Peptides against a protein of PDB entry 3JWR. Designs and how they scored, part 69

Target 1, 323 residues: chain A of PDB entry 3JWR
Amino acid sequence: TRELQSLAAAVVPSAQTLKITDFSFSDFELSDLETALCTIRMFTDLNLVQNFQMKHEVLCRWILSVKKNYRKNVAYHNWRHAFNTAQCMFAALKAGKIQNKLTDLEILALLIAALSHDLDHRGVNNSYIQRSEHPLAQLYCHSIMEHHHFDQCLMILNSPGNQILSGLSIEEYKTTLKIIKQAILATDLALYIKRRGEFFELIRKNQFNLEDPHQKELFLAMLMTACDLSAITKPWPIQQRIAELVATEFFDQGDRERKELNIEPTDLMNREKKNKIPSMQVGFIDAICLQLYEALTHVSEDCFPLLDGCRKNRQKWQALAEQ
Target 2, 298 residues: chain A of PDB entry 3JWR as posed
Amino acid sequence: TRELQSLAAAVVPSAQTLKITDFSFSDFELSDLETALCTIRMFTDLNLVQNFQMKHEVLCRWILSVKKNYRKNVAYHNWRHAFNTAQCMFAALKAGKIQNKLTDLEILALLIAALSHDLDHRGVNNSYIQRSEHPLAQLYCHSIMEHHHFDQCLMILNSPGNQILSGLSIEEYKTTLKIIKQAILATDLALYIKRRGEFFELIRKNQFNLEDPHQKELFLAMLMTACDLSAITKPWPIQQRIAELVATEFWEQGDQVGFIDFVCTQLYEALTHVSEDCFPLLDGCRKNRQKWQALAEQ

## One batch from the design tools (peptide; aimed at target 1 N125 Q130 H142 K194)

Design b2_p22_4_s4 (made by RFdiffusion4, then SolubleMPNN; from b2_p22_4, 16 letters changed)
Fold by OpenDDE base, seed 3:
Structure b2_p22_4_s4 (fold): chain B 323 residues (1-323), chain A 22 residues (1-22)
Amino acid sequence: as target 1 above (323 residues)
Amino acid sequence: MEKEAEELRRIEDELERFLLGL
């Protein structure tokens, strides 16, 4: 395609030029081509292209295929969300110095997972999918959409000309797919809530050890969530704009809940209760975000900008909630 | 498996009530 030719022929700017090591990164000014160039840079600077012998054209095609399999009519859970999740992962690995704590296969899996974790997202949560009796709800008992996202990820990875993992051994391939699946499933916030207590307790007791395979898996899950939620850490103008996108998507779901399911939406999904957004954001930060970024910062102090950003945005949302 | 699914659904329902998931 013309898009593939343009991407494959383009000079990929440095990570410094692209600012993709910055926790304060914004994609708002970037074209789709520039987001793809950033993604190539992430793979390159993490040594994934070299270590796993990725062909440049195959990587370019894969990136474009992933981007194409996000819906354009979804306000938040689109390619830009996946791209921002991957950028936060890259920043956490590089600037946050987590790269040295992980294997190349784990890094490969996390980056693929971050880019793929919301593939074919429909702008509705698992609760809606279940309540609507969608065919996907018959396939999976929990984490319905996350299983679907992984299935989409696997489909793309196995598609002709998109096989970025073809340089891996059979064992490396199996390991990578296992980690990708676990990482995508970990983006289910329900699973995060279920598992986070173990992680926080290990941190609190100073018993956290990445050499333990179970604790490694737990950390990768927490890191995925930290990147997935990283919009909450962004500079306030970016945070506000992203919050508007999230609210738009949630209100669209609420409108569908009324129309299609004949139910009253929760306050979160209710367009008529938009005035509660600031207080709900404070609640979200307190219940979900703060402890995660505190724990992540304990694992690597260089991740502090995420925690600091989250704290600053909490203050901003609190000030709005008091008006 | 069913008990786990039910637990996760309960957690999700709780999240949906209170938390803007950015």
Scores: peptide ipSAE 0.337, ipTM 0.870, DockQ to the pose 0.466
OpenDDE base, seeds 1, 2, 4, 5: peptide ipSAE 0.330, 0.334, 0.308, 0.328; ipTM 0.868, 0.868, 0.859, 0.867

Design b2_p22_5 (made by RFdiffusion4)
Pose (drawn by RFdiffusion4):
Structure b2_p22_5 (pose): chain A 298 residues (1-255, 281-323), chain P 22 residues (1-22)
Amino acid sequence: as target 2 above (298 residues)
Amino acid sequence: STEHEEWLETEEFIEEKFEEFA
């Protein structure tokens, strides 16, 4: 509660000061309070704060709530992951210049989604909770964890003093939630795989076009995956360290080059054809693929 | 039911790829 007092009264530094406009950004050295501040700057500089009548008091309580609903004891899938994803999402809309390509309802949804796409993640994959017959698997059909991450995001938005959406017309609120659901579900790697082929062709055939309502919402799913694992596009010292966490969390459940080829370069290449200013992601990606390949040969 | 089966097949495919990478 004091954490709210101190936060709801601190000055939010500029985006330039926070270097959150950068695809090469890192959080290692930021405090907890600082990361929440960057998030406020994100909402502010995307005009989400003014266009949706958000009270500083409410947005702060909500951001803090999401922060406290990420598990600390979880290696990689903690708050800093949701944060590093939203920042990548933010950097994509700004420096990658995509904001000029989509509505205010869509931007708000993507940001809220990127922040909560892994809420209450218990450090284990959908495969494991399905094979271990976790009650969550009994409750949800497909994309089990991602359904849960959403059930949580929504639970928080309906919480008192957290209705950062309270300013929306009922119609607006209704469709924003629809897009948020789609965004969070799209972070399921299985859906990324069972859909990407369709998208990679519209790109390959120089046919892809945003105006098409359907082609757009497909891209929105591809964008979510693009930020969800943007960590692979980081400078080597960072990618080195964050790969250490994904490493531990996976080994805990068990108790890189093939993946980048199979999952990543394919995707960031497509994102750049859609937006050239998004190339730093592709550059940083193959740059790390270069270092991991060299290490794989010892 | 169809969507769930497809999803399970995709999960199996991912696991196969992970095993190949190892």

Design b2_p22_5_s1 (made by RFdiffusion4, then SolubleMPNN; from b2_p22_5, 14 letters changed)
Fold by OpenDDE base, seed 3:
Structure b2_p22_5_s1 (fold): chain B 323 residues (1-323), chain A 22 residues (1-22)
Amino acid sequence: as target 1 above (323 residues)
Amino acid sequence: MEEEKEYQEALEELEKKLKEFQ
């Protein structure tokens, strides 16, 4: 395609030029081509292209295929969300120095997972899918969408001309897919709630050890969630704009819940309750976000900008809630 | 069965937490 030719022929700017090592990064001013260039840079600077012998054209095609398999009519859970999740992962690995704590296969898996974790997202949560009796709800008992996202990820990875993992051994491939699956599933906030207590306790007791395979898996899950939720850490103007996208998507779901399911939406998804957004954001930060970024910062102090951003945004939302 | 039960409990906890913000 013309898009593939343009991407494959383009000079890929440095990570510094693209600012993709910054936790404060914003994609708002970037074209789709520039987001793809950023993604190439992430793979390159993490040594994934070299270490796993990725062909440049195959990587370009894969990136474009991933981007194409996000829906354009979804307000938040689109390519830009996946791209921002991957950028946060890259920043956490580089600027946050987490790269030094992980294997190349784990890094490969995390980056693929971050880009793929919401593939074919429909702008509705698992609860809606379940209540709507969607065919996907018959395939999976829990984490319905996350299983679907992984299936889409696997489909793309196995598609002709998109096989970025073709340079891996059979064992490396199996390991990578296992980690990708675990990482995508970890973006289900229910699984985060289930597992976070163990992580926080290990950190609190100074018993956290990445050499333990179980704790490694737990950390990768927490890191995925931290990147997935990283919008909450962004500079206030960016945070506000992303919060509007999230609210739009949630309100669209709430409207569908009323119309299609004949149910009253929760306040989070009720456009008539938009005035509660600031207080809900404070609650979300307190219940879900703060402890995660605190714990992540204990694993790597260089991740502090995520925690600091989250705290600053909490104050901003609190100030709006008091008005 | 145990995994599903634990998931449902976690989901309920999540939903409860999200409702506490309302």
Scores: peptide ipSAE 0.371, ipTM 0.872, DockQ to the pose 0.747
OpenDDE base, seeds 1, 2, 4, 5: peptide ipSAE 0.348, 0.363, 0.359, 0.357; ipTM 0.867, 0.869, 0.870, 0.869

Design b2_p22_5_s2 (made by RFdiffusion4, then SolubleMPNN; from b2_p22_5, 11 letters changed)
Fold by OpenDDE base, seed 1:
Structure b2_p22_5_s2 (fold): chain B 323 residues (1-323), chain A 22 residues (1-22)
Amino acid sequence: as target 1 above (323 residues)
Amino acid sequence: DEEYEEYLETLEELEKKLKEFQ
């Protein structure tokens, strides 16, 4: 395609020029081409292109295929969300110094998972999919959308000309797919709530050990969630703008719940309760985010900017909730 | 399925936590 030719021929700027190592990064000013260039830079600077013998054209095609399989009519769970999740993963690996704690296969899997974790997202949550009796709800008992996202990821990885994993051995390929699946499934907040207690206890007891395979898997899941939720850590102007996108998508779901399911939406999905957004954001930060970024900062102190950003945004939301 | 019931309980707990701050 003309888009592929343009991307494959483009000079890829440095990570410094693109600012993709910054936890404060914003994509708002970037074109779709620039987001694809940033993605190439992430793969290159993580040594994934070299270590796994990726062909440049195949990587370019894969990135464009992933981008194409996000819906344009979804306010938040689109290519830009996946791209920002991957950028936070890149920043956590580089600036947060987590790269030195992981294998090349784990890094490869996490980056692919971050870019792929919301593929074909429909702008509705698992509860809506279940209540609407969607065919996907008959296929999967739990984490319905996350299983679908992984299926889409696998489809793209196996598509002609998109096989970025063709340089891997059979065992490396199996390992990578296992980690990708686990990482995508970990973005289900219900699974996060179920598993986080074990992680926090290991940290609290100073018993956390990345050499333990189970604890490694648990850490990768927590890191994936930390990147997926990373909008809450951004500088306040960026946080506010992303919160508006999230609210737009949630209100669109609530409008559909009223119209299609004849149910009253929850306050989170209710357009008429927009004034509750500040208090709901404080609650979300306290219930979900703070302990995660505290624990992540305990594993790597260089991740502190995520925790600091989350704390600052809590203060800003609290001040708005008191008005 | 016991795993499915545990998942539903986890969702309910998440929703409850979010509502407690609304």
Scores: peptide ipSAE 0.018, ipTM 0.617, DockQ to the pose 0.615
OpenDDE base, seeds 2, 3, 4, 5: peptide ipSAE 0.017, 0.016, 0.017, 0.016; ipTM 0.591, 0.597, 0.600, 0.609

Design b2_p22_5_s3 (made by RFdiffusion4, then SolubleMPNN; from b2_p22_5, 16 letters changed)
Fold by OpenDDE base, seed 3:
Structure b2_p22_5_s3 (fold): chain B 323 residues (1-323), chain A 22 residues (1-22)
Amino acid sequence: as target 1 above (323 residues)
Amino acid sequence: MEEVKEHQEQLELLEEFLQQMQ
């Protein structure tokens, strides 16, 4: 395609030029081509292209295939969300110095998972899928969409000309797919809530050890969630704009819940309760985000900008909730 | 006692968010 030719022939700017190492990064000014160039840079600077013998054209095709399998009519859970999740992962690995704590296969899996974790997202949550009796709800009892996202990820990885993992041994491939699956499933907030207590307790007791395979898996899950939720850490103008996209998608779901399911939406998805957004954001930060970024910062102090950003945005949302 | 109350309030908020984000 013309897009593939343009991407494959383009000079890939440095991570410094692209600012993709910054926790404060914003994609708002970037074209789709520039987001793809950033993604190539992430793979290159994590040594994944070299270590796993990725062909440049295959990587370019894979990136474009992943981007194409996000829906354009979804306000938030689109390619830009996946790209920002992957950028936060890259920043956490590089600037947050987490790269040195992980294997190359774990890094490969996390980056693929971050880019793929919401593939074919429909702008509705698992509860809507379940309540609407969607065919996917018959296939999976829990984490319905995350299973679908992984299936889409696997489909793309196995598609002709998209096989970025073709340089891996059979054992490396199996290991990578296992980690990708676990990482995508970890983006289900229900699973995060179920598992986070173990992580926080290990941190609190100074018993956290990445050499333990179970604790490693737990950490990768927490890191995925931290990157997925990283919009809450962004500079306030970026945070506000992303919160508007999230609210738009949630209100679109709430409108569908009323129309299609004949149910009153929850406050978060109720367009008529837009005035509750600031207080809900404070609640979200307190209930879900703060402890995660505190724990992540305890694993690596260089991740502090995520925690600091989250705290600053809490204050901003609180000030709006008091108006 | 305050830690338990903060934890319960966080759990209620969490359940509200879970019901909304699930």
Scores: peptide ipSAE 0.033, ipTM 0.686, DockQ to the pose 0.068
OpenDDE base, seeds 1, 2, 4, 5: peptide ipSAE 0.033, 0.035, 0.029, 0.032; ipTM 0.681, 0.688, 0.675, 0.682; seed 2 fails the geometry check

Design b2_p22_5_s4 (made by RFdiffusion4, then SolubleMPNN; from b2_p22_5, 15 letters changed)
Fold by OpenDDE base, seed 4:
Formats: sequence, C-alpha cells, structure tokens
Structure b2_p22_5_s4 (fold): chain B 323 residues (1-323), chain A 22 residues (1-22)
Amino acid sequence: as target 1 above (323 residues)
Amino acid sequence: MEEEKEYRETLEKLEEFLRQMQ
C-alpha cells in the first residue's frame, strides 16, 4: 500500500526527538504516521529488531495492521490508547529502568501486548457484552473482550507479511505468545483486583523476587495494568483531555444501555451525572491506581513520575469535586 | 493493622466502584 511505502521509506527520528522516553508524553499533536514512526523507534531502541531479526518492511506492515484493527469510531479505546499504553511501557522500560529486570522475550511480548491489548475494541465493557448476549459472550465467560483482543493479536501476527516473530525459535515463539496472552488478559481490571493483593503483599513484606517465575508473571501483569491506566498519571491538561474521551465513550455505552438493554446506566456511564466525574476520578485513583504506582515505584524508583503524576491528578480532581 | 484496614476500605470502595462499572 501507499501508506506502507511511505512508512517504510521514512526516516525514523530518535527517541529523544520523539520524546517517547518521557512519562509526560502526549500523542495529541502526532499524526498517524508519526505514531507509527514512534512505534518503530520503540522496537529499535529496545533492540527487538536486531535481536529477533525483524525485517523493517514486515514490522511496518505489522504496525499498520495493528493500527487498522482499532476502530476510529470509538472515543477512547482506539489506536491512540494502545499507542499511549505502549509508549508508557517503553518509558517504564527505559526511563523507569525496568528493561534491566526483564528478558528480551518478555520485553518483546510486553510491547506487542501493549499495542494489541485492545484490538477491535467496540467502546463497551465486558458487562455490556455479556448483558447484550453478544456472540463474543458465547465464546468466553470471563474477560470476554481481552480474549477477543488476544485472538485479534494472534490473527495479525500470523497474517502474511506481518510475521514479526518469524525470527524466533519455536520455543521462543511459544514463550512470547504465552506472555502476550497473559499480559493482554491482565488488562481486565477484574483480574487486576483479584491478583494485586498478592503483589502488594510481596512488596510490603520485602519478599518480592523477579527470579521467581510466578512473581515475574505477576509483575508483568501489574506493569501492563500500570501502563494501561497511565492516562491518570499524565500532566493535568493531558489528563483532563483523556478523561473527556473516556467519559464520552462511557456515556455512549450508557446511552446504548438505556436504548438497547432498557437499563439505567451506572453513574460512571450516565451522561446526566457528569457532575460526579471529579469524585469518581478520586475514587478510581484511591481504589485502583495509587497502590499500583506505589508498588511499581518500589520495584523501580525511576518509575516515580507515574506515582507523582497520579498524586497530582488526585489533588486536581479532589479540588474539582469540592466545587 | 492500620495499613490492613486501609487496604480493606480500599477494596470495599473498589468493589463498590466495580459494581458500578459492571
């Protein structure tokens, strides 16, 4: 395609020029082409292209295929969300120095997972899919969308000309796919809630050990969630704009819940309760985000900007909730 | 004990929040 030719021929700027190592990164001013260039840089600077012998054209095609399989009519869970998740992963690996704690296969899997974790998202949550008796709800009982995202990820990885993993051995390939699957499934907040207690307890007791395979898997899951939720850590102007996108998508779901399911939406998805957004954001930060970024910062102190950003945004949302 | 209480309160808030999200 003309798009592929343009991407493959383009000079890829440095990570410094693209600012993709910054936790404060924003994609708002980037074109789709620039987001693809950033993605190439992430793979390159993590040594994934070299270590796994990726062909440049294949990587470009894969990136464009992933981007194409996100819906443009979804306000938040689109390519830009996936891209921002991957950028946060990249920043955590580089600036947060988590790269030094992981294998190349784990890094490869996490980056692929971050970019792929919401593929073909429809702008509705698992509860809506289940209640609407959608065909996907017949395939999976739990984490319906996350299973679908993984299926889409696998489909793309196996598509002709998109096989970025062709340089891996059979064992490396299997390991990578296992980690990708686990990482994508870990983005289900219900699973996060179920598992986070074990992680926090290990941290609290100073028993956390990345050499333990189970604890490694647990950490990768927590890291994925931390990147997926990283919008809450962004500088306030960026946070506000992203929160509006999230609210738009949630309200669209709520409107559909009323129309299609004849149910009253929850406050979070109720357009009539916009005034509760600040208090709900405070609740979300307290209930889900703060402890995660505290624990992550304990594993790597260089991840502190995520925690600091989360704390600052909590204060901002609290101030709005008091107005 | 205070950290455990805070954790339980957070879990309760989360469960309530999730019940609102589900």
Scores: peptide ipSAE 0.033, ipTM 0.667, DockQ to the pose 0.071
OpenDDE base, seeds 1, 2, 3, 5: peptide ipSAE 0.311, 0.024, 0.027, 0.044; ipTM 0.860, 0.674, 0.656, 0.718; seeds 1, 3, 5 fail the geometry check

Design b2_p22_6 (made by RFdiffusion4)
Pose (drawn by RFdiffusion4):
Structure b2_p22_6 (pose): chain A 298 residues (1-255, 281-323), chain P 22 residues (1-22)
Amino acid sequence: as target 2 above (298 residues)
Amino acid sequence: AEEEFAEEVNEVHEEIHEFLSS
C-alpha cells in the first residue's frame, strides 16, 4: 500500500530517459519501481491515458496489481517477462511505426494484453498441465493457460480502483475486451503455428493488407507472438542470460538454433515486410542464431 | 467440431514439447 503511495507520486521520466523506445533495451538494471514507471510512460506516450480518462491513482493501483500477480519463484515467466514484452510491444508501435496503422482501441488492448498475457503462470507449459490432469485442464478446453491468463487479467480489471477502463463507453469497453481476449489467446504457440501459414502467404504474395478487418486481426495475433518471444532478438549478452532463465524453468518442469529456425526468423522476416522500421528485431534475431550455431559446434 | 479442434491444438502442444525435449 505504501508502494502505491511512493509510485503515485513519483515523476515519470521521459521515454528518451528510460530508453524504452529501443529494441535493444534491457531491464536487468532497473528496480521494480522503475519498471512500473516505464509502464506509466508507455500508457502516457501512447495517448492512452488522456484519450480514455484514466486517473493516475487508478492506473497505478492496477499496474501494481498485475506486478504482484506474477509469481516470483517462477524462473522466466515472471513480471519482468510481461514487462519486457510490453516494452517490445511499445517499441514496435513507436520506433517500428505501427501506431499510425491502427486504432486507439487496438493500441490500448495490445498494451493491456501484452502486460497480462502470462498472469499467474506457474512455470509450466500447456502440454504438462494437460498430461498431469491439472484441474485447470478440466476447466478449459484448448489454450488452457492462456485462457487462465485472461481470466486473471479480467478479474483484475473488475477489481475496485483498478478499472483503468472505467472511462470507456459500454460499446468501447465491450470490444476492447474482445480484442484483449484474442491477443492473450494468440500467445499460445500452438495457435501461432496453426495460423501463421495463412499470414506468411499474404506476405509472400504481396497481397497482405491491413485495411482488411480479418487480415488485421490475424496480424494482431502475429504481433503478440512477435513481442512474447522478443527476448530472442536481444543483444548476445542479454539473450545469453535470459536464455539461462528459460533454461532453468524448463529443466524444473523436466524434473535453440532449431527453435529460432522453426519459430522465429520466419516470423520477424514477415513483420519487417509489414514494417521496415521493425527490422532491428530480425537483425538481432539472426545475430543470436549465429552465436548459438557457433556454440552448438562447441 | 470444438472437441476436434481442441484435440488438434493439444497435439501441437505435444509436438512442441517433444521438439524442446530433443

Design b2_p22_6_s1 (made by RFdiffusion4, then SolubleMPNN; from b2_p22_6, 15 letters changed)
Fold by OpenDDE base, seed 5:
Structure b2_p22_6_s1 (fold): chain B 323 residues (1-323), chain A 22 residues (1-22)
Amino acid sequence: as target 1 above (323 residues)
Amino acid sequence: DEEKLAAELARINDELEAFLAK
């Protein structure tokens, strides 16, 4: 395609020029082409292209395929969300100095997972899918959408001309896919809530050890969640705009719940309860976000900007809630 | 075990939604 030709021929700017190592990064000013260029730079600077012998054209095609398999009519869970998740992962690996704690396969898997973790998202949560008796709810009992996202990821990775993992051995390939699956599934907040207690306890007791395979898996899951939720850490103007996108998508679901399921939506998804957004954001930060970024900062102090951003945004939301 | 896990996850999701709705 002309798009592929343009991307493949383009000069990829440095990570410094693209500012993709910054935790304060915003994609709002970037074209789709520029987001693809940023993605190429992430793969390159993480040494993934070289270490796994990726063909440039194949990588370009894969990126475009991933982007194409996000829906444009979804307010938040679209390509830009996936891209921002991946950028946060890149920043955490580089600026946050987590790269040195992980293997190349783990880094490869995390980056692919971050870009792929919401593929074909429909703008509705697992509860809606279950209650609507969608065919996907018959395939999976829990983490319905996350299983679907992984299936889409696997489909793309195996599509002709998109096989960025072709340079891997069979064992490396299997390992990578396992980690990708675990990472995508970890983005289900229900699983995060279930597992986070173990992680926080290990940190609190100073017993956290990345050499333990189970603890490594747990850390990768927590890191994925931290990147997935990283919008809450962004500078306030960026946070507000993203929160509006999230609210739009949730309200759209709530409207569908009323119309299609004949149920009253929760306050989070109720358009009429927009005035509760600030207090709900405070609650979300306190219940879900703060302790995660505290724990992540304990693992790597260079991740502090994420925690600091989260704290600052809590104060901003609290001020609005008191209004 | 999968059914129990599914039920637990569903409960957690409901609790999370309820908490966020507060």
Scores: peptide ipSAE 0.021, ipTM 0.576, DockQ to the pose 0.615
OpenDDE base, seeds 1, 2, 3, 4: peptide ipSAE 0.019, 0.018, 0.019, 0.019; ipTM 0.575, 0.586, 0.546, 0.583

Design b2_p22_6_s2 (made by RFdiffusion4, then SolubleMPNN; from b2_p22_6, 12 letters changed)
Fold by OpenDDE base, seed 3:
Structure b2_p22_6_s2 (fold): chain B 323 residues (1-323), chain A 22 residues (1-22)
Amino acid sequence: as target 1 above (323 residues)
Amino acid sequence: MEEEEAKELAEIEDELEKFLAS
């Protein structure tokens, strides 16, 4: 395609020029092409292209395929969300110095997972999928959408001309897919809630050890969640704008719940209760986000900007909630 | 086991939605 040709021929700017190592990064000013260029740079600077012998054209095609398989009519869970998740992962790996704690396969898997974790997202949560009796709800018992996202990821990875993993051995490929699946599934917030206690306890007791395979898996899951939720850590103007996108999508779901399911939406998804957004954001930060970024910062102190951003945004949301 | 886990996760999700809505 013309798009592929343009991307493949483009000079990829440095990570410094693209500011993709910054935790404060914003994609708002970036074109789709620039987001793809950023993504190429992430793979390159993580040595994934070299170490796994990725062909540039194949990587470009894969990126464009991933981007294409996000829906444009979804307010938040679109390519830009996936891109921002991947950028946060990249920043955590580089600026947060987590790269040195992980294997190349884990890094590869995490980056692919971050970009792929919401593929074909429909702008509705698992609860909606279940309640609507969607065909996907018959295929998977839990984490319905995350299973679907992984299936989409696998489909793309196996598609002709998109096989960025073709340079891997069979064992490396299997390992990578396993980690990708685990990482995508970890973005189910319910799974996060279920598992986070173990992670926090290990950190609290100073017993956390990345050499333990189970703890490694747990850490990768927590890191995925930290990147997935990283919008909450962004500078306030960025946070506000992203929160509006999230609210838009939730309200769209609520509207569908009313129309399609004949149910009154929860306050989170109720357009009429938009005035509760600030207080809900405070609650979300306190219940879900703060302890995660605290724990992540204990694993790597260089991840502190995520925690600091989260704390700052909590204060901002609290101030709005008090008005 | 998968059904029990699914139920647990569904309950967690419901609780989360309710919490965020409060």
Scores: peptide ipSAE 0.260, ipTM 0.839, DockQ to the pose 0.638
OpenDDE base, seeds 1, 2, 4, 5: peptide ipSAE 0.244, 0.241, 0.260, 0.256; ipTM 0.830, 0.830, 0.839, 0.837

Design b2_p22_6_s3 (made by RFdiffusion4, then SolubleMPNN; from b2_p22_6, 14 letters changed)
Fold by OpenDDE base, seed 3:
Formats: structure tokens, C-alpha cells, sequence
Structure b2_p22_6_s3 (fold): chain B 323 residues (1-323), chain A 22 residues (1-22)
């Protein structure tokens, strides 16, 4: 395609020029081409292209295929969300110095998972999928959308000309797919809530050890969630704009819940309760986000900008909730 | 059972949604 030719022929700017190592990064001013160039740079600077013998054209095609399999009519859970999740992962690996704590296969899996974790997202949550009796709810009992996202990821990885993992041994391929699956499934907030207590307790007791395979898996799950939720850490103008996209998507779901399911939406999904957004954001930060970024900062102090951003945004949302 | 785990996870999702809506 013309898009592939343009991407494959383009000079990829440095990570410094693209600012993709910054926790404060924003994609709002970037074209789709620039987001793809950023993604190439992430793979390159993590040594994934070299270590796994990725062909440049295949990587370009894969990135464009991933981007194409996000829906354009979804307000938040689109390519830009996946791209921002991957950028946060890249920043956590580089600026947060987590790269040195992980294997190349784990890094490969996390980056693929971050880009793929919401593939074909429909702008509705698992609860809506269940309540609407969607065919996917018959296939999967829990984490319905995350299973679907992984299936889409696997489909793309196996598609002709998109096989970025073709340089891996069979064992490396199996390991990578296992980690990708676990990482995508970990983006289900229900799984996060279930597992986070173990992670926080290990940190609290100073017993956290990345050499333990179970603790490694747990850490990768927590890191995925931290990157997925990273919008809450962004500078206030960016946070506010992303929160509007999230609210738009949630209100669109609530409108569908009224129309299609004849149910009253929850306050989070209720367009009529827009005035509750600031207080709900404070609650979300307190219940879900703060302790995660605190724990992540204990694993790597260089991740502090995520925690600091979350705290600053809590203050901003609290000030709005008091008005 | 996978079903029991699925139900537990769905309940947790509902609790999260209720909490976020609260």
C-alpha cells in the first residue's frame, strides 16, 4: 500500500526528537505516520529489531495492521490509546530503568501486548458485553474483551507479511505468546484488583524479587496496568483532554445501555451525571491508581514521574470536585 | 472451576464499576 511504502521509506527520528522517553509525552500533535515512526523507534531502541532479526518492512506492515484493527469510531479505546500505552511502557523501560530488570523476550512481549491490548475494542466494557448477551460472552466466562484482544493480536502476528516473530525459535515464540497473553489479560481491571494485594504486600514486606518466576509474572501484570492507566499521570492539560475522551466513550455506552438494554446506566456511564466526573476521578485515583504507582516507584525510583503526575492530577480533580 | 472464577471476576468488575460510579 502507499501507506506502507511511505512508512518503510521514512527516516525514523531519534527517541530524543520524538520525546518518547518522556513520561509527559502527548500524541495529540502527532500524525498517524508519526505514531508509526515512534513505534518503530521503540522496537529499535529496545534492541528488539536486532535481537529478533525483524525485517523492517514486516515491522512496518505489522504496525500498520495493528493500527488498522483499532476502530476509528471509538472515542478512547482506539489506536491512540494503544500507542500511548506502548509509549508509557517504553518510557518505563528506558527512563524508568525497568529494561535492565527484564529479559529481551519479556520486553518484546510487553511492547507487543501494549500495542495490541485493546485490538478491535468496541467502546463498551465487559459488563456491557455480558449484559447484551454478545457472542463473545458465550466464548469466554471472564475477561471477555481481553481474550478477544489477544485473539486479534495472534491473528495479526500470524498474518502473511506481519510475522515479526519469525526470527524466534519455537520455544522463544511460545514463551513470548504466553507473556503477551498474560499481559493482555492483566489489563482487565478485575484481574488487577484480584492480584494487586499480593504485589503490594511483597513490596511492603521488602520481599519483592524479580528472580522469582511468579513474582516476575505478577510484576509484568502490574506494569501493564500502570501503562494502561498512564493517562492519569499526564500533565493536567493532557489528562483533562483524555478524561473527556474516556467520558465520551462511557457516555456513549450509557446511551446504548438505555437504548439497547433498557437499563439506567451507572453514574460513570451516565451523561446526566457529568458533574460527578471530578469526584469520580478522585475516587478512581485513590482506589486504583495511587498505590500502584507508589509500588512501581518502590521497584524503580525512576518511575516517580508517574506517581507525581497522578498526585498532581488528584489535586486538580479534587479542586474541581469542590466547586 | 473456570465458571466460579469467571463469576468472581465478573462480580469484581461490577464492584469496580459501582465504585467508579459512586
Amino acid sequence: as target 1 above (323 residues)
Amino acid sequence: SHMALAQELAEIEDEIEKFLAS
Scores: peptide ipSAE 0.019, ipTM 0.571, DockQ to the pose 0.653
OpenDDE base, seeds 1, 2, 4, 5: peptide ipSAE 0.018, 0.015, 0.016, 0.014; ipTM 0.573, 0.570, 0.561, 0.556

